Peptides against a protein of PDB entry 3B8E. Designs and how they scored, part 160

Target 1, 230 residues: chain A of PDB entry 3B8E
Amino acid sequence: PFLIFIIANIPLPLGTVTILCIDLGTDMVPAISLAYEQAESDIMKRQPRNPKTDKLVNEQLISMAYGQIGMIQALGGFFTYFVILAENGFLPIHLLGLRVNWDDRWINDVEDSYGQQWTYEQRKIVEFTCHTPFFVTIVVVQWADLVICKTRRNSVFQQGMKNKILIFGLFEETALAAFLSYCPGMGVALRMYPLKPTWWFCAFPYSLLIFVYDEVRKLIIRRRPGGWVE

## One batch from the design tools (peptide; made by RFdiffusion4, then SolubleMPNN)

Design b2_p23_1_s4 (from b2_p23_1, 23 letters changed)
Fold by OpenDDE base, seed 2:
Structure b2_p23_1_s4 (fold): chain B 230 residues (1-230), chain A 23 residues (1-23)
Amino acid sequence: as target 1 above (230 residues)
Amino acid sequence: DELEKLLEFLEKLLELLQKLLEE
């Protein structure tokens, strides 16, 4: 998100503190929960592989898959960001290069896509309004990520939801998202303004996309063992 | 006013947590 912010010169979609909340708050508990996930049913049935060649390749491919999931997560966040800004009169195309004027407190006549002028304070309210839904979008997408990451090869439907810690992680992450979104003072403390409950649904298509992506990936791995997607 | 809202929120959160712990 920060790289896109710099390259595109758009208003900051996600604050540094919010990023830290994602990295430390929403990623840690899921990561711990995955450590306690039951082994895949097929792991114990696999023939011994060459530890030097096969493990390295698999680790690289897994890393790439997680990278792709991370990109989908970011796209979900940016989608939500652009939708909110568009609802406030700023179309995505208009945001390109706008950052310099957007962040200048002395410019109080920044025009939106419809010619409406926005004061610095108004712009910052809109910006901070975007932080919360971006964060929430990441959390909702992480629900799918957490569920799919419990298995490397097996479908979620095959492995099931037996890990109580995983379930706890989902609830904890959701509770954290709700707390950060709706607790009074978060706008001042974290630059996260309250979010309308309806915006939680903006993430669902991307959560579903990750889920479908992973299931398709796993299906390919099952059908073509030793392929490039493994 | 914000402090009052915060307190109300915390109270509601505590009530929710208590309900969850009782289940």
Scores: peptide ipSAE 0.018, ipTM 0.445, DockQ to the pose 0.048
Fold by OpenDDE base, seed 4:
Structure b2_p23_1_s4 (fold): chain B 230 residues (1-230), chain A 23 residues (1-23)
Amino acid sequence: as target 1 above (230 residues)
Amino acid sequence: DELEKLLEFLEKLLELLQKLLEE
């Protein structure tokens, strides 16, 4: 998200505090929960990993985790961001290069896509209105990520949802998202203004996309062992 | 300022977690 902010020179879609909330609040508990997940049905039937040839972290794992799934996550967040800004009169094409003027507190006549002028304070309200939905979008997408991370080869339907701690993690991050979205004072304290309930649904297609993508990937792995997709 | 906000957030998070654990 921050890279796109720089490259496209758009208003900041995700604040620093919001990033910290993601990293520390929503990622930690789910990640810990994975440590308590039951072994994949076929993992313990495999020979021990050769530490000389079989690295735990390889280019394929990095590519899948950060290159593919991470891109879908980012797209989900940006989609939500663009929806909110468009709803407030700023179409995506108009946001390109707007950051400099957007962040200048002395410019109080920044025009939206329809010629309406916005003061600095008004713009910042809109910007901060994007932070919470972006955060929530990441949380919703992380639901899918957490679920798909349970297995490498088997479908979620084959492995099942037996880890109670993982389930707790899903509820915890959801509750945190709700708290940050609707608790009074969050706008002042964290620059996370209240979220319209409808904006929660912006993330759902991307969460589903991640899930479908992973199931297809796993299906390919099962049918073609040793492929580049593994 | 950001650190203070983070601390406040963590405190609130802890409170939330405590509430969730009590359920």
Scores: peptide ipSAE 0.013, ipTM 0.367, DockQ to the pose 0.034
Fold by OpenDDE base, seed 3:
Structure b2_p23_1_s4 (fold): chain B 230 residues (1-230), chain A 23 residues (1-23)
Amino acid sequence: as target 1 above (230 residues)
Amino acid sequence: DELEKLLEFLEKLLELLQKLLEE
């Protein structure tokens, strides 16, 4: 999100504080929980990793984490961001290059796509209104991401949900997201304004998309072992 | 006023958690 903010010069879609809440709050416990996941049922049929040729982090893992799953997550967040701004009169095309004027507190006549002028304070309210829904969208998508990361080859239906620590992690990240979204004073303290409950559902299609995508990927791997999709 | 609202929110959250633990 921050890279797109800089490259496209758009208003900040996800605040620094919200990023910290993701990295240190919602992602930490779920990520640790994966260390306690049960081995895949077919792990004993696989050859040991060759430490001379097989890297722990390979190009395929980077492509999956950042290039595929990360892109779907970002698209979900940006979709929510663009919808909120469009509802407030700022169409996506109008946001390109707007950052400089948007962040200037001395410019109080920034026009939206319909010619309405916005003060600095009004613009910041709209910006901060985007932060919480973007954050929640990422959390909802992370549900699917965490679940798919349980296995490399087996379906989630084959592996099951036996890891109690992972289940706790899903609960914890959801509870934290709800707390940050609805606790009084979060708008002042974290610049996260309260979220309308309907916005939680906007992320569900993307969560489902990630889940289906990975299940299909794993199905292909099972049918064609040693393929480039691994 | 904001502190009072925060306290009320936390109390409601605690009550909810207690109910969940009793079930």
Scores: peptide ipSAE 0.021, ipTM 0.485, DockQ to the pose 0.047
Fold by OpenDDE base, seed 5:
Structure b2_p23_1_s4 (fold): chain B 230 residues (1-230), chain A 23 residues (1-23)
Amino acid sequence: as target 1 above (230 residues)
Amino acid sequence: DELEKLLEFLEKLLELLQKLLEE
């Protein structure tokens, strides 16, 4: 998100505070929960890795985690961001290069896509209105990320949802997201303005996409061991 | 006024959590 902010010179889609809330708040407990996950049912039927040749982290894992899943996650956040700005009169194409004028407090006549002029204060309200939904979108996508990380090869349906700590992690990150979104004073303290409940659903297609993608990937691995998808 | 609203919110949240824990 921050790289796109710099490259495209658009208004900041995700604030520093929201990034910290993700990294320290919503990711920590779920990540720890994976340590309590049950082994895959077929793990003892697999040959042990060769410690001299096989790495725990390889190019395929990096490609999956950061290149594929991470991109889908980012797309979900940006989708929410662009929808909110569009609803406020700023179409995506109009945002390109707008940051300089957007962040200038002395410019009070920034025009939206429909010719409406926006003061600095109005623009900042809209910007900060995007931060909370972006954050919530990441949390919703992380539900899928956490669930798919339960296994490397087996379907989540085969593994089941028996890890109580993981379930707790899902509730914790959701509760934290709700708290940060709706607690009075968060708009002033954290620049996280309350969002409409409907915005929680904006990320659902992307969450589903990640889930389906990973299940299909795992299915391919099971059917074609040693393929490039592994 | 904001502090009072915050306190009210926290109380409601606590009540909700208690209800969830009782289930």
Scores: peptide ipSAE 0.021, ipTM 0.525, DockQ to the pose 0.049

Design b2_p23_2_s1 (from b2_p23_2, 21 letters changed)
Fold by OpenDDE base, seed 2:
Structure b2_p23_2_s1 (fold): chain B 230 residues (1-230), chain A 23 residues (1-23)
Amino acid sequence: as target 1 above (230 residues)
Amino acid sequence: VLDEVLEELKELLKKFLEELEKK
């Protein structure tokens, strides 16, 4: 998210503290849940033919999968960000290079895509309004990630939702998202303004895309063991 | 490698954002 912020010089889509909450808070429980499930499903069934090569290949697979999922998460967050800004009059193309003027408190006449002038305070309200939906989008996409990463090779339908840690992780992330989105003072503390419940649904298409992507990936891995997807 | 790059990127991002907040 921040690389795009720097490269594109767009308004900040997500605050630093919220990024930290995602990285340390929301990712920790999922990572633990995944570590437990990987231990149960893959380690017990694979006879280690060559522990060094199989471990390296498996680590590469995990890193690629997490990297790809992370990119899809970022895309989902940015989509939600751009939708909110577009609804407020700022089209994505207009946001390019706008950061310098956007963050300048002395400029109170920043024009949107329709020629409306926005004060610094109004711009910051819109910016902070984007932080919460971006975060919620990441959490909703992480629901799919948790469900997907439950199995490296098997479909979610084959292994089922029996892992209590995964279920707990889903509830914890949802509770954290609700807390950060609706708790009084989060706008001041985290620059996260309250989110309309409708914005929770904006992430669902991306969660579905991740789900479909992973099921397809797993299907390919099952059909072509040792392929480039591994 | 990608996870390491992503983590490094997150750290760089964190540092940059911290610097921006100080400004």
Scores: peptide ipSAE 0.000, ipTM 0.245, DockQ to the pose 0.017; fails the geometry check
Fold by OpenDDE base, seed 4:
Structure b2_p23_2_s1 (fold): chain B 230 residues (1-230), chain A 23 residues (1-23)
Amino acid sequence: as target 1 above (230 residues)
Amino acid sequence: VLDEVLEELKELLKKFLEELEKK
């Protein structure tokens, strides 16, 4: 997210504190939940044929899978960001290069895509209105990510939701998202203004895509054991 | 496969952005 902000020079879609809340708050409990997960029935039974090469390949595959899922999460957040800004008159093309003028407190006549002038205060309200939905979008996408990361080969339908710690992590993450979204003072403290309930649904298509992708991936792995997709 | 899905998602996002710009 932050890299795209720098490269595209767009208004900041997600605050630094919000990023820290994602990294420390939402990822920690889920990561612990995965560590305590019962090993996939097939993973425990396969003795590593070559422990050194198989570990390296497995680490590379894990890093690639997590990297790709992280990119999908970022895309989901940016989608929500662009939708909100577009609803407020800032089309995506107009946001490119706008950051310098957007963040300048002395410029109170920044034009939107329709020629409406926005004061610094108005712009910051819109920016901070984007932070909460971006965060919530990441959380909702992380639900899917956590569930799919549970298994490498088996379908979610085959493995089931037996890990109580994972379920707890999902609830904790959701509770944190609700707290940050609706607790008084978060707009001042975290630059996260209250979220309209409708914005929670913007992430669901991405979560569904992640689920479909992972199920297809797992299906391919099951049909072609030893392929590069493992 | 994930790269393909990511590319498809990027294309979908791009199309969505283009549609928003036309509106």
Scores: peptide ipSAE 0.000, ipTM 0.184, DockQ to the pose 0.022
Fold by OpenDDE base, seed 5:
Structure b2_p23_2_s1 (fold): chain B 230 residues (1-230), chain A 23 residues (1-23)
Amino acid sequence: as target 1 above (230 residues)
Amino acid sequence: VLDEVLEELKELLKKFLEELEKK
């Protein structure tokens, strides 16, 4: 997200505090849950015939899968960001290169795509209005990510939702998202303005996309054991 | 711990709904 912000010179889609809340707040419990499940699965795995080579390959494949899921997650966040800005009069094409003028407090006449002038304060309100739904989008997409990461080869329908730690992680992330989105004072403290409830549903297509992607990936792995997709 | 988180979520949801009703 930050790299695209620099390259495209668009208004900041996600605040530093929000990123910190994701990395330290929402991702920790899920990561611990996944680490425990991996450890349990590795205990259940009979000794790999070549433990050095098989571990390295498995780690690389996991890293690629997480990288791809992370890209879909970022795309979901940016989609939400662009939709909100478009609803406020800033079309995606108009946002390119706008950051310099957007962040200048002395420029109070930044025009949107329709010629409406925006004060610095108004622009910052819109920017901070994007932070919360971007964060919530990440959390909702992480629901699917956590569910799919529970298994490497089996469908979610085969293993089911038996991990209590995973369920706890999902609730913790959701509770944190609700707290940051709706608690009074978060706009001042964290630059996260209240979210319209409808924005929770904006991420659902991306959660579904991740779910479908992983089910297809797992299907390929089951059909072609030892392939590059494992 | 799960029950505590669920209860906290319910409280947050309740507060949110109350705020929506006030509007």
Scores: peptide ipSAE 0.000, ipTM 0.252, DockQ to the pose 0.046
Fold by OpenDDE base, seed 1:
Structure b2_p23_2_s1 (fold): chain B 230 residues (1-230), chain A 23 residues (1-23)
Amino acid sequence: as target 1 above (230 residues)
Amino acid sequence: VLDEVLEELKELLKKFLEELEKK
């Protein structure tokens, strides 16, 4: 997200605080759940023919999968960002290069795509209105990741503990998202203004996409054991 | 496969942006 922000010179789609909330809050529980799943999976895997190389390959595959999911999450967030800005009169093309003027406190007449002038304060409200939905979008997309983790193992007993961790993770992420989205003062404290409940649904297509992607990936891995699913 | 999915997603985003531009 931050790289695209720098490259495109668009208004900040995701604040530093929201990034920290993602990295420290929402991503942590999934990462822990994945780590536990890996540890348990390593116990169940037949001794790798070469423990060193096979472990490295598995770690690489997991890191790639995580990186891939992260990219889809970012795309989902950006989609939500662009939708919100478009609804507020800023078309995506118009946002390119707008950052300099957007962040300038002395420019109070930044025009949107429809020729409406926006004060600095109004622009910042819109910007901060995007932060929360972006965050929520990532959280909703992470639900798919957590559900995917649940579907990896058919073992009912292992599903129980994992299900509790996953349910807890889902609850924590959702509760955090709800807290950040609806708690009074978050707009001032975290630059996250209240989110309309409808925006929660904007992420669902991306969650579904991730779900489908991972199921397809798993299917390919099952059909071609040892194939590098890039 | 990921690159294809990402490309499809980019295309969907582009289409969405184009639709937004038409409004």
Scores: peptide ipSAE 0.000, ipTM 0.187, DockQ to the pose 0.021

Design b2_p23_2_s2 (from b2_p23_2, 21 letters changed)
Fold by OpenDDE base, seed 4:
Structure b2_p23_2_s2 (fold): chain B 230 residues (1-230), chain A 23 residues (1-23)
Amino acid sequence: as target 1 above (230 residues)
Amino acid sequence: LLEEVLKELKELLKRFLELLEKL
């Protein structure tokens, strides 16, 4: 997300505080939950035929899969960001290069895509209105990511939801997202303005996309044992 | 199952594109 902010020079889609809340609050408990997960029945039964080459290949494949999932997560957050800004009169094309004028406190006549002028205060309200739903979108997408990371080869339906720590992690992320979104004073303290409940649903297509992507990936791995994906 | 998952992925992608076109 931060790379696109720099490259495209768009208004800040995700605040530093929200990033810290993701990294420290939402990612840590799920990561711990995965560490305590019972090993997939197939992973522990197959000794690597060649520990050096098979480990390196598996690490690369895992890294690529997590990298792809992370890109889908970022796309989900940016989608929510662009939807909110478009609803406020800022089309995605108009946001390109707008950051310099957007962040300037002395410019109070920044025009939207429809010629409406926005004061610095009005722009910052819209920006901070984007931070909360971006964060919530990441959390909702992380639900899917956490569930799919449970297995490397088997479908989620085959392994089942037996890890109580995983369920606790999902609950903790959701509770944190709800707290940050609806607790009074978060707009002032964290620059996270209250979220309309409807924005929680904006992430669901991306969560489903991640599930479908991972199930397809796992199906390919199961059907082509020894392919470039193993 | 793969065909169903691919079909569902295509439908989701289509809905995503439709949402982008409305933006």
Scores: peptide ipSAE 0.000, ipTM 0.195, DockQ to the pose 0.027
Fold by OpenDDE base, seed 2:
Structure b2_p23_2_s2 (fold): chain B 230 residues (1-230), chain A 23 residues (1-23)
Amino acid sequence: as target 1 above (230 residues)
Amino acid sequence: LLEEVLKELKELLKRFLELLEKL
């Protein structure tokens, strides 16, 4: 997110605090929950193949899969960001290069895509209005990520939802998201303004996309053992 | 108690943000 902010010179989609809340708040409990996930039945049954080459390939492929999931997560967040800004009159194309003027306190006449002028205060309200939905989008996408990451090759339906810690992690991150979104004073403290409940649904297509992506990936791995998707 | 903890957490985060902005 921050790299795109710099490269595209768009208004800040996700504040530093929200990033920290994701990295330290929402990711920790899920990561712990995954550590307690039951070993996939097939992992334990696989005879040790050549431990040097097969581990390296497997680690690389896992890293690539996580990288791809991370890209989908970022896309989900940016989608929510662009939707909110578009609803406020700022089309995605208009946001390119706008950051310099957007962040300037002395410019109070920044025009939107429809020629409406926005004061610095109004712009910052819109910016901070994006932070909460972006965060919530990441949390909703993480629901899918947490569910899919519990297995490498087996479908979620095959492995089931036996890990109570995973379920707890899902509730915890959701509760944290609700807390950060609706607790009084979060706008002042975290630059996270209250979110309309409807924005929680904006992330659902991306959560579903991750779920479908992983199920398809796992299906390919099952059908083509030793393929590049492993 | 929850409000107090929240207030303290807010203050801590605010200070942290201010530090990051100075970096």
Scores: peptide ipSAE 0.005, ipTM 0.245, DockQ to the pose 0.021
Fold by OpenDDE base, seed 1:
Structure b2_p23_2_s2 (fold): chain B 230 residues (1-230), chain A 23 residues (1-23)
Amino acid sequence: as target 1 above (230 residues)
Amino acid sequence: LLEEVLKELKELLKRFLELLEKL
């Protein structure tokens, strides 16, 4: 998110506080889930001819899969961001390079794609209105990640523990998202304005995309054991 | 609520596609 903000010079899609909430709140549960998956994969691979190389290969494959999922999450967040700004009159093309004027407090006549002039305060309200939906989009996309982590293990005993971790993770992320979205004062404290309930559904196509991506990945792994996709 | 959300999502997707076509 922050890299695209710098490269494209667009208005800030996700604030520093929201980034911290992702890193410290939402990303912890996936990281824990991944750590448990790694620990159990290491238990199942107790017969590698070379434990060091086979561990490194697994870590690389998990890292690549996680990186790809993270990119899809970012795309989901940006989709939501562009949709909200488009609804407020700012088309994606118009946002390119707009940051300098957008962040300037002395420019109160920034035009949208329809020629409407926006004051600095109005622009910042719209910007901060994007932060909460972006965050919520990441949380909803992470639901798919947690479900994926659950479906990777066929063992009934593993399903029980993963089900608890999944349920806890879904609850924690959803509770955090609800708190940040609807708690009074979050607009002032965190620059996260209240979210319309309808925006929770904007992320669902991306959650489905991640789910389909992982099922396709698993299908490829099953068809070609030892391929680059493992 | 679901129908409204689906309608909004469809409209958002349509707008997004229209925006992509203008790019």
Scores: peptide ipSAE 0.000, ipTM 0.199, DockQ to the pose 0.031
Fold by OpenDDE base, seed 5:
Structure b2_p23_2_s2 (fold): chain B 230 residues (1-230), chain A 23 residues (1-23)
Amino acid sequence: as target 1 above (230 residues)
Amino acid sequence: LLEEVLKELKELLKRFLELLEKL
């Protein structure tokens, strides 16, 4: 997020507070929960791996898969950001290079894509209105990410949802996201303005995309053992 | 705009799911 903010010179899509809430709040319990996940049903049936070659290759393939998932998560967040700004009159093309004027408190006549002028205060309200939906989009996408991380090769349907700590983690991150999004005073304290409930559903297509992507990946691995997709 | 984009995303997802069922 921050790199695109600098390179594209767009208004800030995700605040520092929201990043901290993701890294320390919503990701911690889910990450710990994976340490308690049951071994895959086939793990003991796999041939012994060569400890010199197969470990390094496997770590690279895991890193690549997680990198692709992280890219889909970022795309989901940016999609939500661009939709909110477009609904407020700022088309994606118009946002390119706008940051300098957007962040200047002395400029009160920044025009949108339709020629409407926006004061500094109005622009900051719209910016902070983007932060909470971006955060919630990440949390909803993390549901799918956490579920797919339960297994390396087996389908989630084969592994099942038996990890109670993982289920608790999903509820905890969702409850925290709801608290930060809707608790009175969060707009002043954290610059996280209340979210329309409909924005929770905007992330569901991306969660489904991640889930489907990983199930296809795992299916390919099962059909072609030892491929570059493991 | 949101409704239109969501409609396109749903259609894309539906096509992707149909492709998965054929695999």
Scores: peptide ipSAE 0.000, ipTM 0.198, DockQ to the pose 0.053

